# Designs tried in a protein design run: peptides against a protein of PDB entry 5NXQ. Part 21

Target 1, 114 residues: chain A of PDB entry 5NXQ
Amino acid sequence: EIQIPVSMAAEEEYLRSKVLSELLTDTLENDGEMYGNENEVLAALNGAYDKALLRLFASACSDQNVEKALSLAHELKQDRALTAAVKISERAELPSLVKKINNIREARYEQQLK

## One batch from the design tools (peptide; aimed at target 1 L54 R55 A92)

Design b2_p14_4_s1 (made by RFdiffusion4, then SolubleMPNN; from b2_p14_4 with S1M T3S E12A)
Fold by OpenDDE base, seed 2:
Order: sequence, then C-alpha cells, then structure tokens
Structure b2_p14_4_s1 (fold): chain B 114 residues (1-114), chain A 14 residues (1-14)
Amino acid sequence: as target 1 above (114 residues)
Amino acid sequence: MISEEELEEILAEL
C-alpha cells in the first residue's frame, strides 16, 4: 500500500474542495437556480474547504513558517475556521500569529457592520 | 506543538 505524505494529501483535498466550492458558487451566481438544498451543499463544501486549509495551516505552524500560516489564514472563509486557526496557533506557541489572526477576525466583523 | 489528535479534535468542532 502506497502511503502519501500528509502534506500532499492535505493539498489534494484543499484543491478538490476549492474547485468544487468555486464551481457551485459560479453556478448559483450565474444561473440563480435553487432546489432547496444548495445552502446546505455550500456549507458542507465550505466546511471541507476550511478543514483542508486548516490542515495545511497546522503544517505551516509546525514548520514555524508564520508567513505561510498567515497567508493560509487569510484564505479561510468561516469565522469558526479562524477560531480554529487561533487555537492551532496557540498550541504551536506562535503568539504573533495569534494576534494577526485575531486582527483578521476583527476586520471581518467591522466589514459586516458596515 | 499541536499533536495530530489535538488537530483532529479542533477540526471535529467545525
């Protein structure tokens, strides 16, 4: 049995989830057709996407690659995923990254209020 | 550093 490195598996899942999310988003934006479950499908895809990203994020944190980790955090869609990224950063003992991710969250909150 | 188990627990909360 061929074992694939965790990082490669995470990248593959990220790319797959990203493509599917983009395709569904484009379809909904262009066609505007709703069958009643699209929101659930989108939520599931976004969840899978963020989970895949967080695996890459955790890998970057393990490598102490703060710049890469921060770049990945900016790609996270859900606030709950940013919260997860903070938890991962705390456990990786990267306080500067924690601060920067919290800044991302605060910025998104401010944008939602405007 | 975060363990694989801790990571999976965090991801399970999503």
Scores: peptide ipSAE 0.633, ipTM 0.951, DockQ to the pose 0.933
OpenDDE base, seeds 1, 3, 4, 5: peptide ipSAE 0.633, 0.631, 0.633, 0.633; ipTM 0.951, 0.951, 0.951, 0.951

Design b2_p14_4_s2 (made by RFdiffusion4, then SolubleMPNN; from b2_p14_4, 5 letters changed)
Fold by OpenDDE base, seed 1:
Structure b2_p14_4_s2 (fold): chain B 114 residues (1-114), chain A 14 residues (1-14)
Amino acid sequence: as target 1 above (114 residues)
Amino acid sequence: MISDEELDEILSEL
């Protein structure tokens, strides 16, 4: 059995989680409730999605590719995932990226207040 | 650079 490279595996997991999250959302919008545990399923999918993204994010940070890392950070759904991205950026010694991610987080906070 | 162990630790809290 061949081992898939970590980066490729992370991308596959991201795509799978993204598709499932979108599919669930569409199903709820069109068909209503699903098995009575929709919120739990959605939360789990979002968690898996963000974790997969963060692995890709970490890879971009390792490559010192700030632009790619920032692009990935914009795709994160949960605030806690953005916090994780900040931690990763700090470990990667990318202070400019830290600031940019914090700006994303602040912008989302302001949007929620409206 | 972040290690795999450090990354896993961060992700475990998510």
Scores: peptide ipSAE 0.596, ipTM 0.944, DockQ to the pose 0.913
OpenDDE base, seeds 2, 3, 4, 5: peptide ipSAE 0.592, 0.592, 0.591, 0.593; ipTM 0.944, 0.944, 0.944, 0.944

Design b2_p14_4_s3 (made by RFdiffusion4, then SolubleMPNN; from b2_p14_4 with S1M E12A)
Fold by OpenDDE base, seed 1:
Structure b2_p14_4_s3 (fold): chain B 114 residues (1-114), chain A 14 residues (1-14)
Amino acid sequence: as target 1 above (114 residues)
Amino acid sequence: MITEEELEEILAEL
């Protein structure tokens, strides 16, 4: 039995979740039909996407690869996921990364106000 | 460095 390394498994899950989220979004945009549960499905997919991404983020933090970690943080969709990234960065003792992630959060808040 | 257990605890909050 081929054992897939945890890092590769996380990447696969991220890609799968990303593709599914994009496909569902495209379907909703094209068909315009709502069956009443699409928002819940989207939320679940976004949650799975962010969780998978956060696993990659944690791996980057463990490698002390701040640049990679920051790039991954920009790909997070939910504010709660950015909060999780801050927590992970704090545990990894990367204060510079904490500051940069908080800047991402602030920038998103400012964009939502416009 | 973050432990796997700590990571899972953080992810469980999502």
Scores: peptide ipSAE 0.634, ipTM 0.951, DockQ to the pose 0.937
OpenDDE base, seeds 2, 3, 4, 5: peptide ipSAE 0.632, 0.629, 0.632, 0.632; ipTM 0.951, 0.951, 0.951, 0.951

Design b2_p14_4_s4 (made by RFdiffusion4, then SolubleMPNN; from b2_p14_4 with S1M E12A E13T)
Fold by OpenDDE base, seed 4:
Structure b2_p14_4_s4 (fold): chain B 114 residues (1-114), chain A 14 residues (1-14)
Amino acid sequence: as target 1 above (114 residues)
Amino acid sequence: MITEEELEEILATL
């Protein structure tokens, strides 16, 4: 059995989840109406997307690649995923990254208040 | 550095 490196597997999962999430989002936007479990499907896809992305994020943190980690954090969709990224950054002992991710969260909060 | 177990625990909260 060929074992794929964790980072490569995570990247594949991320890309797959991203594509599916985007396709569903585009479909919903075009149809203007939501039927059945589409919202639940979208939420599940976004969840899978963020989880996959966080695995890449964790890998970047382990590599001490703060810039890559930060770039990945910007791609996270859910606030709870950003919170997870903070936790990962803390475990990786990257306080500068923690601050930057919290800044992302704050910026999103401000946007929601407008 | 974060362990794989810790990572999975964090991800499970999502």
Scores: peptide ipSAE 0.624, ipTM 0.950, DockQ to the pose 0.906
OpenDDE base, seeds 1, 2, 3, 5: peptide ipSAE 0.623, 0.623, 0.618, 0.622; ipTM 0.950, 0.949, 0.949, 0.950; seed 1 fails the geometry check

Design b2_p14_5 (made by RFdiffusion4; failed a check: a repeat of another design)
Pose (drawn by RFdiffusion4):
Structure b2_p14_5 (pose): chain A 114 residues (1-114), chain P 14 residues (1-14)
Amino acid sequence: as target 1 above (114 residues)
Amino acid sequence: SEFLEDAEKIIEEL
């Protein structure tokens, strides 16, 4: 059976998780539950989404592509995932990227205060 | 690489 590189596999998992999360969120926001495990599936789905997105983020940092990495960080869902992205940026010694990601966290926190 | 192995450890903490 064909082996898939982890970097390439992360891109497909990100996109798949994005599609499935959007579809299942539309189902729960309009029709509610039907099968019985949608809430748990959606929670796991958003978790897989951010984990795949963080792997692409790490690759962008490894490639010193700060701009591509910031755009990937913007697509993250969980606030905890933004925290994980900061730690990856620090590990990659990209201080300029840390500041811009921390601006995202602060901006979301400002929405939390409204 | 060491960076990517360490980044993977950070990702699994999520």

Design b2_p14_5_s1 (made by RFdiffusion4, then SolubleMPNN; from b2_p14_5, 4 letters changed)
Fold by OpenDDE base, seed 2:
Structure b2_p14_5_s1 (fold): chain B 114 residues (1-114), chain A 14 residues (1-14)
Amino acid sequence: as target 1 above (114 residues)
Amino acid sequence: SAFLEEAEEIIDEL
């Protein structure tokens, strides 16, 4: 059996999940019809997307590439995924990254309140 | 690595 590097596997899953999420989003925006399970499907796709992205994020943290890690964090969709990114950053002992990701979360909270 | 394993555990909890 062929062994694929973790980073390559994560990249492939990220791209796949991203494409599917975008296609579903476009369909829902254009058609405007819900059949009962679309929200669940979208949530599942977004979840898979964020998980794949977090794996790339963890890899960037492992490489001590804070700039790349931060860029990836900005692409996360769910707040719980940002929370996970903070936890991962703490484990990586990257306090500057922790602060910046928390700033992203705070900015999103403020935007939701407006 | 131990770090990546811990990160995966965090991710799997989502």
Scores: peptide ipSAE 0.721, ipTM 0.965, DockQ to the pose 0.832
OpenDDE base, seeds 1, 3, 4, 5: peptide ipSAE 0.720, 0.719, 0.720, 0.721; ipTM 0.965, 0.965, 0.964, 0.965

Design b2_p14_5_s2 (made by RFdiffusion4, then SolubleMPNN; from b2_p14_5 with E2S D6E E12D)
Fold by OpenDDE base, seed 4:
Structure b2_p14_5_s2 (fold): chain B 114 residues (1-114), chain A 14 residues (1-14)
Amino acid sequence: as target 1 above (114 residues)
Amino acid sequence: SSFLEEAEKIIDEL
């Protein structure tokens, strides 16, 4: 069996999920019409997208590449994914990264309150 | 690595 490095697999999954998510989002924005399960599909795609990003994020943490990890965290869409990133950062013993990701979460919360 | 495995568990919980 051929083993693919985790980072490479994650990158492929990320790109695929990102493209599909963006295409669906653009379609919904342009047409303004709902075709049954479009919201469910979008949610699933966003979930897959974030999971793929988190795998890249974990890899960056493992490499002690805090700047890359932070950049990836900014690309996360769902709050629960940011929470996961915090957990991963804690496991990686990167407290500075934890703080910065929590700042991202707080900023998004404030935006939602406005 | 053990770290990556643990991270995967966190991700899988989503």
Scores: peptide ipSAE 0.718, ipTM 0.962, DockQ to the pose 0.831
OpenDDE base, seeds 1, 2, 3, 5: peptide ipSAE 0.717, 0.717, 0.717, 0.717; ipTM 0.962, 0.962, 0.962, 0.962

Design b2_p14_5_s3 (made by RFdiffusion4, then SolubleMPNN; from b2_p14_5, 4 letters changed)
Fold by OpenDDE base, seed 3:
Structure b2_p14_5_s3 (fold): chain B 114 residues (1-114), chain A 14 residues (1-14)
Amino acid sequence: as target 1 above (114 residues)
Amino acid sequence: SSFLEEAEEIIDEL
């Protein structure tokens, strides 16, 4: 059996989730077709998307590539995913990254208040 | 990697 590196698997899943999400979104926006489960599907896709990103994020942390990790964190969609990124950063003992991700999270909270 | 395994556990909880 061929083993796929974690980073490659994450990239594949990220791209797949991103493409599917975009396709579905475009379809809904352009065609207006509703089947009753679009929100659920989008939520699932977003979940998979964030999980894939987090795997890439973890890989970046492992490589001590803080800049890459931070860039990936900015791409996370869900707040709970940002929370996960913070946890991962803590495990990686990257306090500066922890702070920066928390700043992202706080900024999003502020945007929600507006 | 123990770190990556721990990260995966965190991710799996989502």
Scores: peptide ipSAE 0.716, ipTM 0.961, DockQ to the pose 0.832
OpenDDE base, seeds 1, 2, 4, 5: peptide ipSAE 0.715, 0.716, 0.716, 0.716; ipTM 0.961, 0.961, 0.961, 0.961

Design b2_p14_5_s4 (made by RFdiffusion4, then SolubleMPNN; from b2_p14_5 with E2S D6E E12N)
Fold by OpenDDE base, seed 2:
Structure b2_p14_5_s4 (fold): chain B 114 residues (1-114), chain A 14 residues (1-14)
Amino acid sequence: as target 1 above (114 residues)
Amino acid sequence: SSFLEEAEKIINEL
């Protein structure tokens, strides 16, 4: 049995999830077709997307690559995913990254209020 | 690694 490195597997899943999310988004925005379960499908795709990103994020943290980790965090869509990124950063003992991700969360909260 | 395992647990809780 051939084992694929975790980083490669995570990248593949990220790309797959990203493409599917984009395709569905484009379809809904451009065609306006609704079947009644679109929100559930979008939530599932966004969830898979964020999970894939978080695995890449964790890998970057493991490598102590704060800049890469931060860049990945900016790509996260859901607030709960950002929360997960904070938790992962704390476990990686990267306090500067924790602060920066919390800043991302705060900025998004402010945008939602406006 | 223990770190990556812990991270995966966090991710799987989503």
Scores: peptide ipSAE 0.721, ipTM 0.962, DockQ to the pose 0.864
OpenDDE base, seeds 1, 3, 4, 5: peptide ipSAE 0.721, 0.719, 0.720, 0.719; ipTM 0.962, 0.963, 0.963, 0.963

Design b2_p14_6 (made by RFdiffusion4)
Pose (drawn by RFdiffusion4):
Structure b2_p14_6 (pose): chain A 114 residues (1-114), chain P 14 residues (1-14)
Amino acid sequence: as target 1 above (114 residues)
Amino acid sequence: SELLEEAEEIIEEL
């Protein structure tokens, strides 16, 4: 059976999780539950989404592509995932990227104050 | 790479 590189597999998983999360969120926001495990599936789905996105983020940092990395960080869902992205940026010694990601966290926190 | 190994450890903490 064909082996898939972890970097290429992460892009696929990110997109899949994005599609499935959007579809299941539309189902729960309009029709509610039908099968019985949608809430748990959506929670696991958002978790897989951010993890795959953090792997692509690490690849962008390894390639010193700060701009591609920031765009990936913007697509993150969880606030805890933004924290994980900051730690990956620090481990990659990209201080300029840390500041811009921390601006995203502050900006979201400002929405939390409204 | 070392960075990618370290990044994977951080991702598994999420």

Design b2_p14_6_s1 (made by RFdiffusion4, then SolubleMPNN; from b2_p14_6 with E2S L3F E12N)
Fold by OpenDDE base, seed 4:
Order: structure tokens, then sequence, then C-alpha cells
Structure b2_p14_6_s1 (fold): chain B 114 residues (1-114), chain A 14 residues (1-14)
């Protein structure tokens, strides 16, 4: 069996999920029509997207590449994914990254309150 | 890597 490096697999999954998510989002925004389970599909795609990003994020943490990890965290869509990123950062013993990701979460919360 | 495995467990909880 051919083993694919985790980072490479994650990158492929990320790109695929990102493209599909963007295409669906654009379609919904353009047409303004709902076709059955579009919201469910979008949610699933966003979930897959974030999971793929988190795998890249974990890889960056493992490499002690804090700047890359932070950049990836900014691309996360769901709050629950940011929470996961915090947990991963804690496991990586990167407290500075933890703080920065929590700042991202707080900023998004404030935006939602407005 | 034990760290990556732990991270995967966190990710899989989503």
Amino acid sequence: as target 1 above (114 residues)
Amino acid sequence: SSFLEEAEEIINEL
C-alpha cells in the first residue's frame, strides 16, 4: 500500500473542499434559490474544509511554524474549528499561538454581536 | 508522531 504523507493528503483534501465550498457558495449567492439540501451540503463542505485546514494547522504546529499555523487559523470558517485549533495549539505547547487564536475567536464574536 | 495522532483525534471529534 502506498502511504501518502499526512501533510500532502491534507493539502489535497483542503484544496478540493475549498473549491467545492466556494462553488456551492457562489451558486447560492448568485441564484438565490434553494434546491433541497443545499444548506446541508454547504455545511458538510465547510466541515470538511475546516478539518482539512486543521490537519495542515497541526502539521504547521508540529513544525513549530507558528506564523503558518496562525495564517491557517485565520482561514478557518467555523468557531468550533477555531476551538479545535486552540486545543491543538495547547497540545503543541504553543501558548502564544493559543492567545492569538483566541483573539480571532473574540473578534468574530464581537462581529456577530454587531 | 504522537502529537499528530492526538491532533487527529481532536479533529475527528468535529
Scores: peptide ipSAE 0.721, ipTM 0.962, DockQ to the pose 0.926
OpenDDE base, seeds 1, 2, 3, 5: peptide ipSAE 0.720, 0.721, 0.721, 0.721; ipTM 0.962, 0.962, 0.962, 0.962

Design b2_p14_6_s2 (made by RFdiffusion4, then SolubleMPNN; from b2_p14_6 with L3F E6K)
Fold by OpenDDE base, seed 5:
Structure b2_p14_6_s2 (fold): chain B 114 residues (1-114), chain A 14 residues (1-14)
Amino acid sequence: as target 1 above (114 residues)
Amino acid sequence: SEFLEKAEEIIEEL
């Protein structure tokens, strides 16, 4: 059995999920039509997308590459994924990154209230 | 890496 490094697998899944999520989102926004369980599919795709990103995020944290980690965190879609990123950052003992990710969450909360 | 393993556990909880 061919073993693929975790980082490569994560990158592949991220790219695949990103493309599919964007395509589905664009379709829904442009056509405005529901053909079935698009919302459920989108949620699943976003979940897979965020999980893949978080694996890359964890790798960046492991490398102490805070800037890369923060950049990846900005690309996360779901709030629960940001929460996961905070937890991972805490375990990585990167308090500055924790604060910055919490700022992202707070900013999104404020946007939702508007 | 123990850290990466713990991170994966957090990720899989989603």
Scores: peptide ipSAE 0.720, ipTM 0.965, DockQ to the pose 0.932
OpenDDE base, seeds 1, 2, 3, 4: peptide ipSAE 0.716, 0.720, 0.718, 0.719; ipTM 0.965, 0.965, 0.965, 0.965

Design b2_p14_6_s3 (made by RFdiffusion4, then SolubleMPNN; from b2_p14_6, 4 letters changed)
Fold by OpenDDE base, seed 4:
Structure b2_p14_6_s3 (fold): chain B 114 residues (1-114), chain A 14 residues (1-14)
Amino acid sequence: as target 1 above (114 residues)
Amino acid sequence: SSFLEEAQEIIDEL
């Protein structure tokens, strides 16, 4: 069996999920019509997208590349994914990154309250 | 690594 490096696999998955998510989002925004399970599909795609990003994020943490990790965290869409990023950062013993990601979460919460 | 494995477990919980 051919083993693919985790980072490479994650990148491929990320790109695929990102493209599909964007295409679906654009379609929904353009048409303004709902067809069956479009919302469910979008949610699933966003979930897959975030999971792929988190794998990249974990790889960056493993490399002690805090700046890359933070950049990836900013690309996460779901709050639950940010929470996961915090957990991963804690496991990586990167407290500065933990703080910065929590700041992202807080900022998004404030935006939702407005 | 053990870290990456643990991270994957966190991700899989989503």
Scores: peptide ipSAE 0.719, ipTM 0.962, DockQ to the pose 0.921
OpenDDE base, seeds 1, 2, 3, 5: peptide ipSAE 0.718, 0.718, 0.716, 0.718; ipTM 0.962, 0.961, 0.962, 0.962

Design b2_p14_6_s4 (made by RFdiffusion4, then SolubleMPNN; from b2_p14_6 with E2S L3F E12A)
Fold by OpenDDE base, seed 3:
Structure b2_p14_6_s4 (fold): chain B 114 residues (1-114), chain A 14 residues (1-14)
Amino acid sequence: as target 1 above (114 residues)
Amino acid sequence: SSFLEEAEEIIAEL
């Protein structure tokens, strides 16, 4: 039996979720087709996407690859996912990363206020 | 890894 490393498994799930989410989003935005459940589907896809990213993020933190971790955090869609990233960073004892992720959150909050 | 396990617990709560 072959075992897939956690990082590789996370990458696979991330790519799958990302592609599906983008495809559905583009279809709805460009073709204008609505099925009544699109918002629910998108929410589910975004959730799965962020979870997959967070697993990659955790892996990067484990490797002490702060640069990669930060890059991944920028790809997170939901605020609650960023909050999770902060928690993970705290557990990894990476205070500089915590600050940078909080800056991402603050920037998004400011955009919402405008 | 205890860290990765803890991270997964955080992720699972979403």
Scores: peptide ipSAE 0.718, ipTM 0.961, DockQ to the pose 0.879
OpenDDE base, seeds 1, 2, 4, 5: peptide ipSAE 0.717, 0.717, 0.717, 0.717; ipTM 0.961, 0.961, 0.961, 0.961

Design b2_p14_7 (made by RFdiffusion4)
Pose (drawn by RFdiffusion4):
Structure b2_p14_7 (pose): chain A 114 residues (1-114), chain P 14 residues (1-14)
Amino acid sequence: as target 1 above (114 residues)
Amino acid sequence: SFLEDAEKIIEEAF
């Protein structure tokens, strides 16, 4: 059976999780539950989404592509995933990227104060 | 390596 590189597999998993998360969120916001495990599935789905996105983020940092990495960080869902992105940026010694990601966390926190 | 360490950070978070 064909082996898939972890970098390439992360991109597909990110996109799949994005699609499935958007569909299941539309279902729960309009029709509610039908099968019985949608809430748990959506929670796991958003978790897999950010994890795959953090792997692509690490690859962008490895490639010193700060701009591509920031865009990936903007697509993150969980605030805790933005914290993980900051730690990956620090590990990659990209201080300019740390500041811009921390601006995202502050901006979200400002929406939390409204 | 950087990518192995980044993966450890990812596993800690998730």

Design b2_p14_7_s1 (made by RFdiffusion4, then SolubleMPNN; from b2_p14_7 with L3M D5E K8E)
Fold by OpenDDE base, seed 3:
Structure b2_p14_7_s1 (fold): chain B 114 residues (1-114), chain A 14 residues (1-14)
Amino acid sequence: as target 1 above (114 residues)
Amino acid sequence: SFMEEAEEIIEEAF
């Protein structure tokens, strides 16, 4: 069996989750039909989306590509994902990246308080 | 490996 590289698998999963989430959102916004499980589906998709991004993020960290890693971190949706990104950055010994991701998290906290 | 450790962090977060 052919093993798919981690980065490729992550990219595919990210794109799949992103597209499906957008399609579902668009459908709900345009048609307004609810079947009772849309929010659950969206939550699951968002989880898969962030997990995929984090795998890409880890790959970027492994490559010591801080710029790419930071760009990916900005795309993360959930706070738990940002926390994971910080931990990954710490393991990668990238303190500047740790600081920048924490800044993202703090900024989002501030927005939630508005 | 680093990637394995990262995967563990990810799985623990979700």
Scores: peptide ipSAE 0.767, ipTM 0.974, DockQ to the pose 0.792
OpenDDE base, seeds 1, 2, 4, 5: peptide ipSAE 0.763, 0.760, 0.764, 0.763; ipTM 0.974, 0.974, 0.974, 0.974

Design b2_p14_7_s2 (made by RFdiffusion4, then SolubleMPNN; from b2_p14_7, 7 letters changed)
Fold by OpenDDE base, seed 2:
Structure b2_p14_7_s2 (fold): chain B 114 residues (1-114), chain A 14 residues (1-14)
Amino acid sequence: as target 1 above (114 residues)
Amino acid sequence: SLMEEMQEIIDEAF
């Protein structure tokens, strides 16, 4: 029985979810094929993507690697994921990161209102 | 632990 390091497992999950999400998105955008459940599948893939990314984010925060954590936060897609990232940053006692992630979230809100 | 708390935050978000 081989135990894979948590960080490696998280990276694998992230990459897999990212690729699948991109493939589905490309298919919908380029081919326009709809079977009735694509939105549900996309939501599930995006969820898995953000969840995997947050695990990497949490690891970066635990390492006090603010720059890496911030770069990962920019890759998050869903608002609920950004909210989770803020909470994680608070637990890690990284107030500068909290502020920067809140800025990301606010910027997205403003863009949606335009 | 810190990592456990972070994992709980992630699990609650999804």
Scores: peptide ipSAE 0.721, ipTM 0.966, DockQ to the pose 0.793
OpenDDE base, seeds 1, 3, 4, 5: peptide ipSAE 0.720, 0.721, 0.721, 0.721; ipTM 0.966, 0.966, 0.966, 0.966

Design b2_p14_7_s3 (made by RFdiffusion4, then SolubleMPNN; from b2_p14_7, 4 letters changed)
Fold by OpenDDE base, seed 4:
Structure b2_p14_7_s3 (fold): chain B 114 residues (1-114), chain A 14 residues (1-14)
Amino acid sequence: as target 1 above (114 residues)
Amino acid sequence: SFMEEAEEIIDEAF
C-alpha cells in the first residue's frame, strides 16, 4: 500500500473543499433559493475546508515556515479554526506566529461588532 | 509527533 504524504493529501482535500464551498456559496448568493439542507452542506464544506487548511498550516509550522503558516492562517474562515491554529503554533513553539494569528482573530471580532 | 498532536488539535476543534 502506498501512503500519500500528509501534505499532499491535505492539499488535495483543501482544493476540493475550497472549490465546492465557493461554488455553493456563489449559488446561494446569486440564486437565493434554499433547497433544504444547503446551509448544512455549506457548513460541512467550510469545516472540511478549514480542516484541510489547518493540516497544511501544521505542515508549514513543522517546516518552521512562519510566513507560509501565517498566509494559510489568513485563509481560514472559522474562528474555531483560528483557535486551532494558535494551539498548533504554540505546540510548534512559534510565539511570533501565535501573536499574529491572535491579531487576525481579534480583527475579525472587531469587524463582527460593527 | 508534532503532526499527530496537530491532528488531535484539529479534531478537537471540529
Scores: peptide ipSAE 0.766, ipTM 0.974, DockQ to the pose 0.792
OpenDDE base, seeds 1, 2, 3, 5: peptide ipSAE 0.765, 0.765, 0.765, 0.765; ipTM 0.974, 0.974, 0.974, 0.974

Design b2_p14_7_s4 (made by RFdiffusion4, then SolubleMPNN; from b2_p14_7 with D5E E11D)
Fold by OpenDDE base, seed 1:
Structure b2_p14_7_s4 (fold): chain B 114 residues (1-114), chain A 14 residues (1-14)
Amino acid sequence: as target 1 above (114 residues)
Amino acid sequence: SFLEEAEKIIDEAF
């Protein structure tokens, strides 16, 4: 068995999860029918998507590539994923990135209140 | 390592 590098594996999972999430969303919008567990499937896909992104995010932090890390953080969907990104940034000792991600999180909170 | 710590953070979040 070929061992795939962590970064490549994360990218593969990210792309797979992203595509499946989009396909499922389109199906629900256009056909409006699934097998009765569409919300559970979407939740699982979104989870896998964010987890994959966070691994890429961690890699960027490890490289001290703040710009790339921030770009990836903007792609995160779930609040719990943003929280994880903050924690990872703290461990990477990147306080500027911590602040920027917290700003993203706060902005999303404000949008939800509207 | 940093990446190992990050993986733990990710696993705890989900």
Scores: peptide ipSAE 0.770, ipTM 0.974, DockQ to the pose 0.801
OpenDDE base, seeds 2, 3, 4, 5: peptide ipSAE 0.766, 0.766, 0.767, 0.767; ipTM 0.974, 0.974, 0.974, 0.974

Design b2_p14_8 (made by RFdiffusion4)
Pose (drawn by RFdiffusion4):
Structure b2_p14_8 (pose): chain A 114 residues (1-114), chain P 14 residues (1-14)
Amino acid sequence: as target 1 above (114 residues)
Amino acid sequence: SSFMEDAEKIIEEL
């Protein structure tokens, strides 16, 4: 059976998780539950979404592509995932990227205050 | 690389 590189597999998992999360969110926001495990599936789905996105983020940092990495960070869902992205940026010694990611966290926190 | 191994450890803490 064909082996898939972890970097390439992460892109597909990101996109798949993004599609399935959007569809299942539309289902729960309009029709509610039908099968019985949608809430748990959606929670796991958003988890897989951010993990795959963090793997692409790490590849962008490894490639010193700060701009691509910031765009990836913007697509993150969980606030805790933005924290994980900051730690990956620090580990990659990209201080300019840390500041811009921390601006995203502050900006979201400002929406939390409204 | 060591960076990618360490980044994976950080990701699994999520």

Design b2_p14_8_s1 (made by RFdiffusion4, then SolubleMPNN; from b2_p14_8 with M4L D6E E12D; failed a check: a repeat of another design)
Amino acid sequence: SSFLEEAEKIIDEL

Design b2_p14_8_s2 (made by RFdiffusion4, then SolubleMPNN; from b2_p14_8, 4 letters changed)
Fold by OpenDDE base, seed 5:
Structure b2_p14_8_s2 (fold): chain B 114 residues (1-114), chain A 14 residues (1-14)
Amino acid sequence: as target 1 above (114 residues)
Amino acid sequence: SSFLEESEKIIDEL
């Protein structure tokens, strides 16, 4: 049995999930209703996307590559994923990264409230 | 590593 390295698997899943999420988003924006469960499908795809991205994020944190980690955090879609990134950063003892990710969250909150 | 394992647990909770 051939085992794929975790990093390679994470990158593959990220790319796959990213493409599917973008395709679904574009379809919903341009064509509207698909199967009647669009919100559930979108949530699942975004969830998979963020999970894959967080695995890359954790790897970057492990490598103490704060710049890469922050760049990845900006690509996260869900607030709960940003929360996870904060938790991971705390465990990695990267307080500067924690602050920057919290700033991303606050900025998104303000945007939602206009 | 222990860090990556704990990170995976955090991710799996989503």
Scores: peptide ipSAE 0.719, ipTM 0.963, DockQ to the pose 0.833
OpenDDE base, seeds 1, 2, 3, 4: peptide ipSAE 0.718, 0.718, 0.717, 0.716; ipTM 0.963, 0.963, 0.963, 0.963

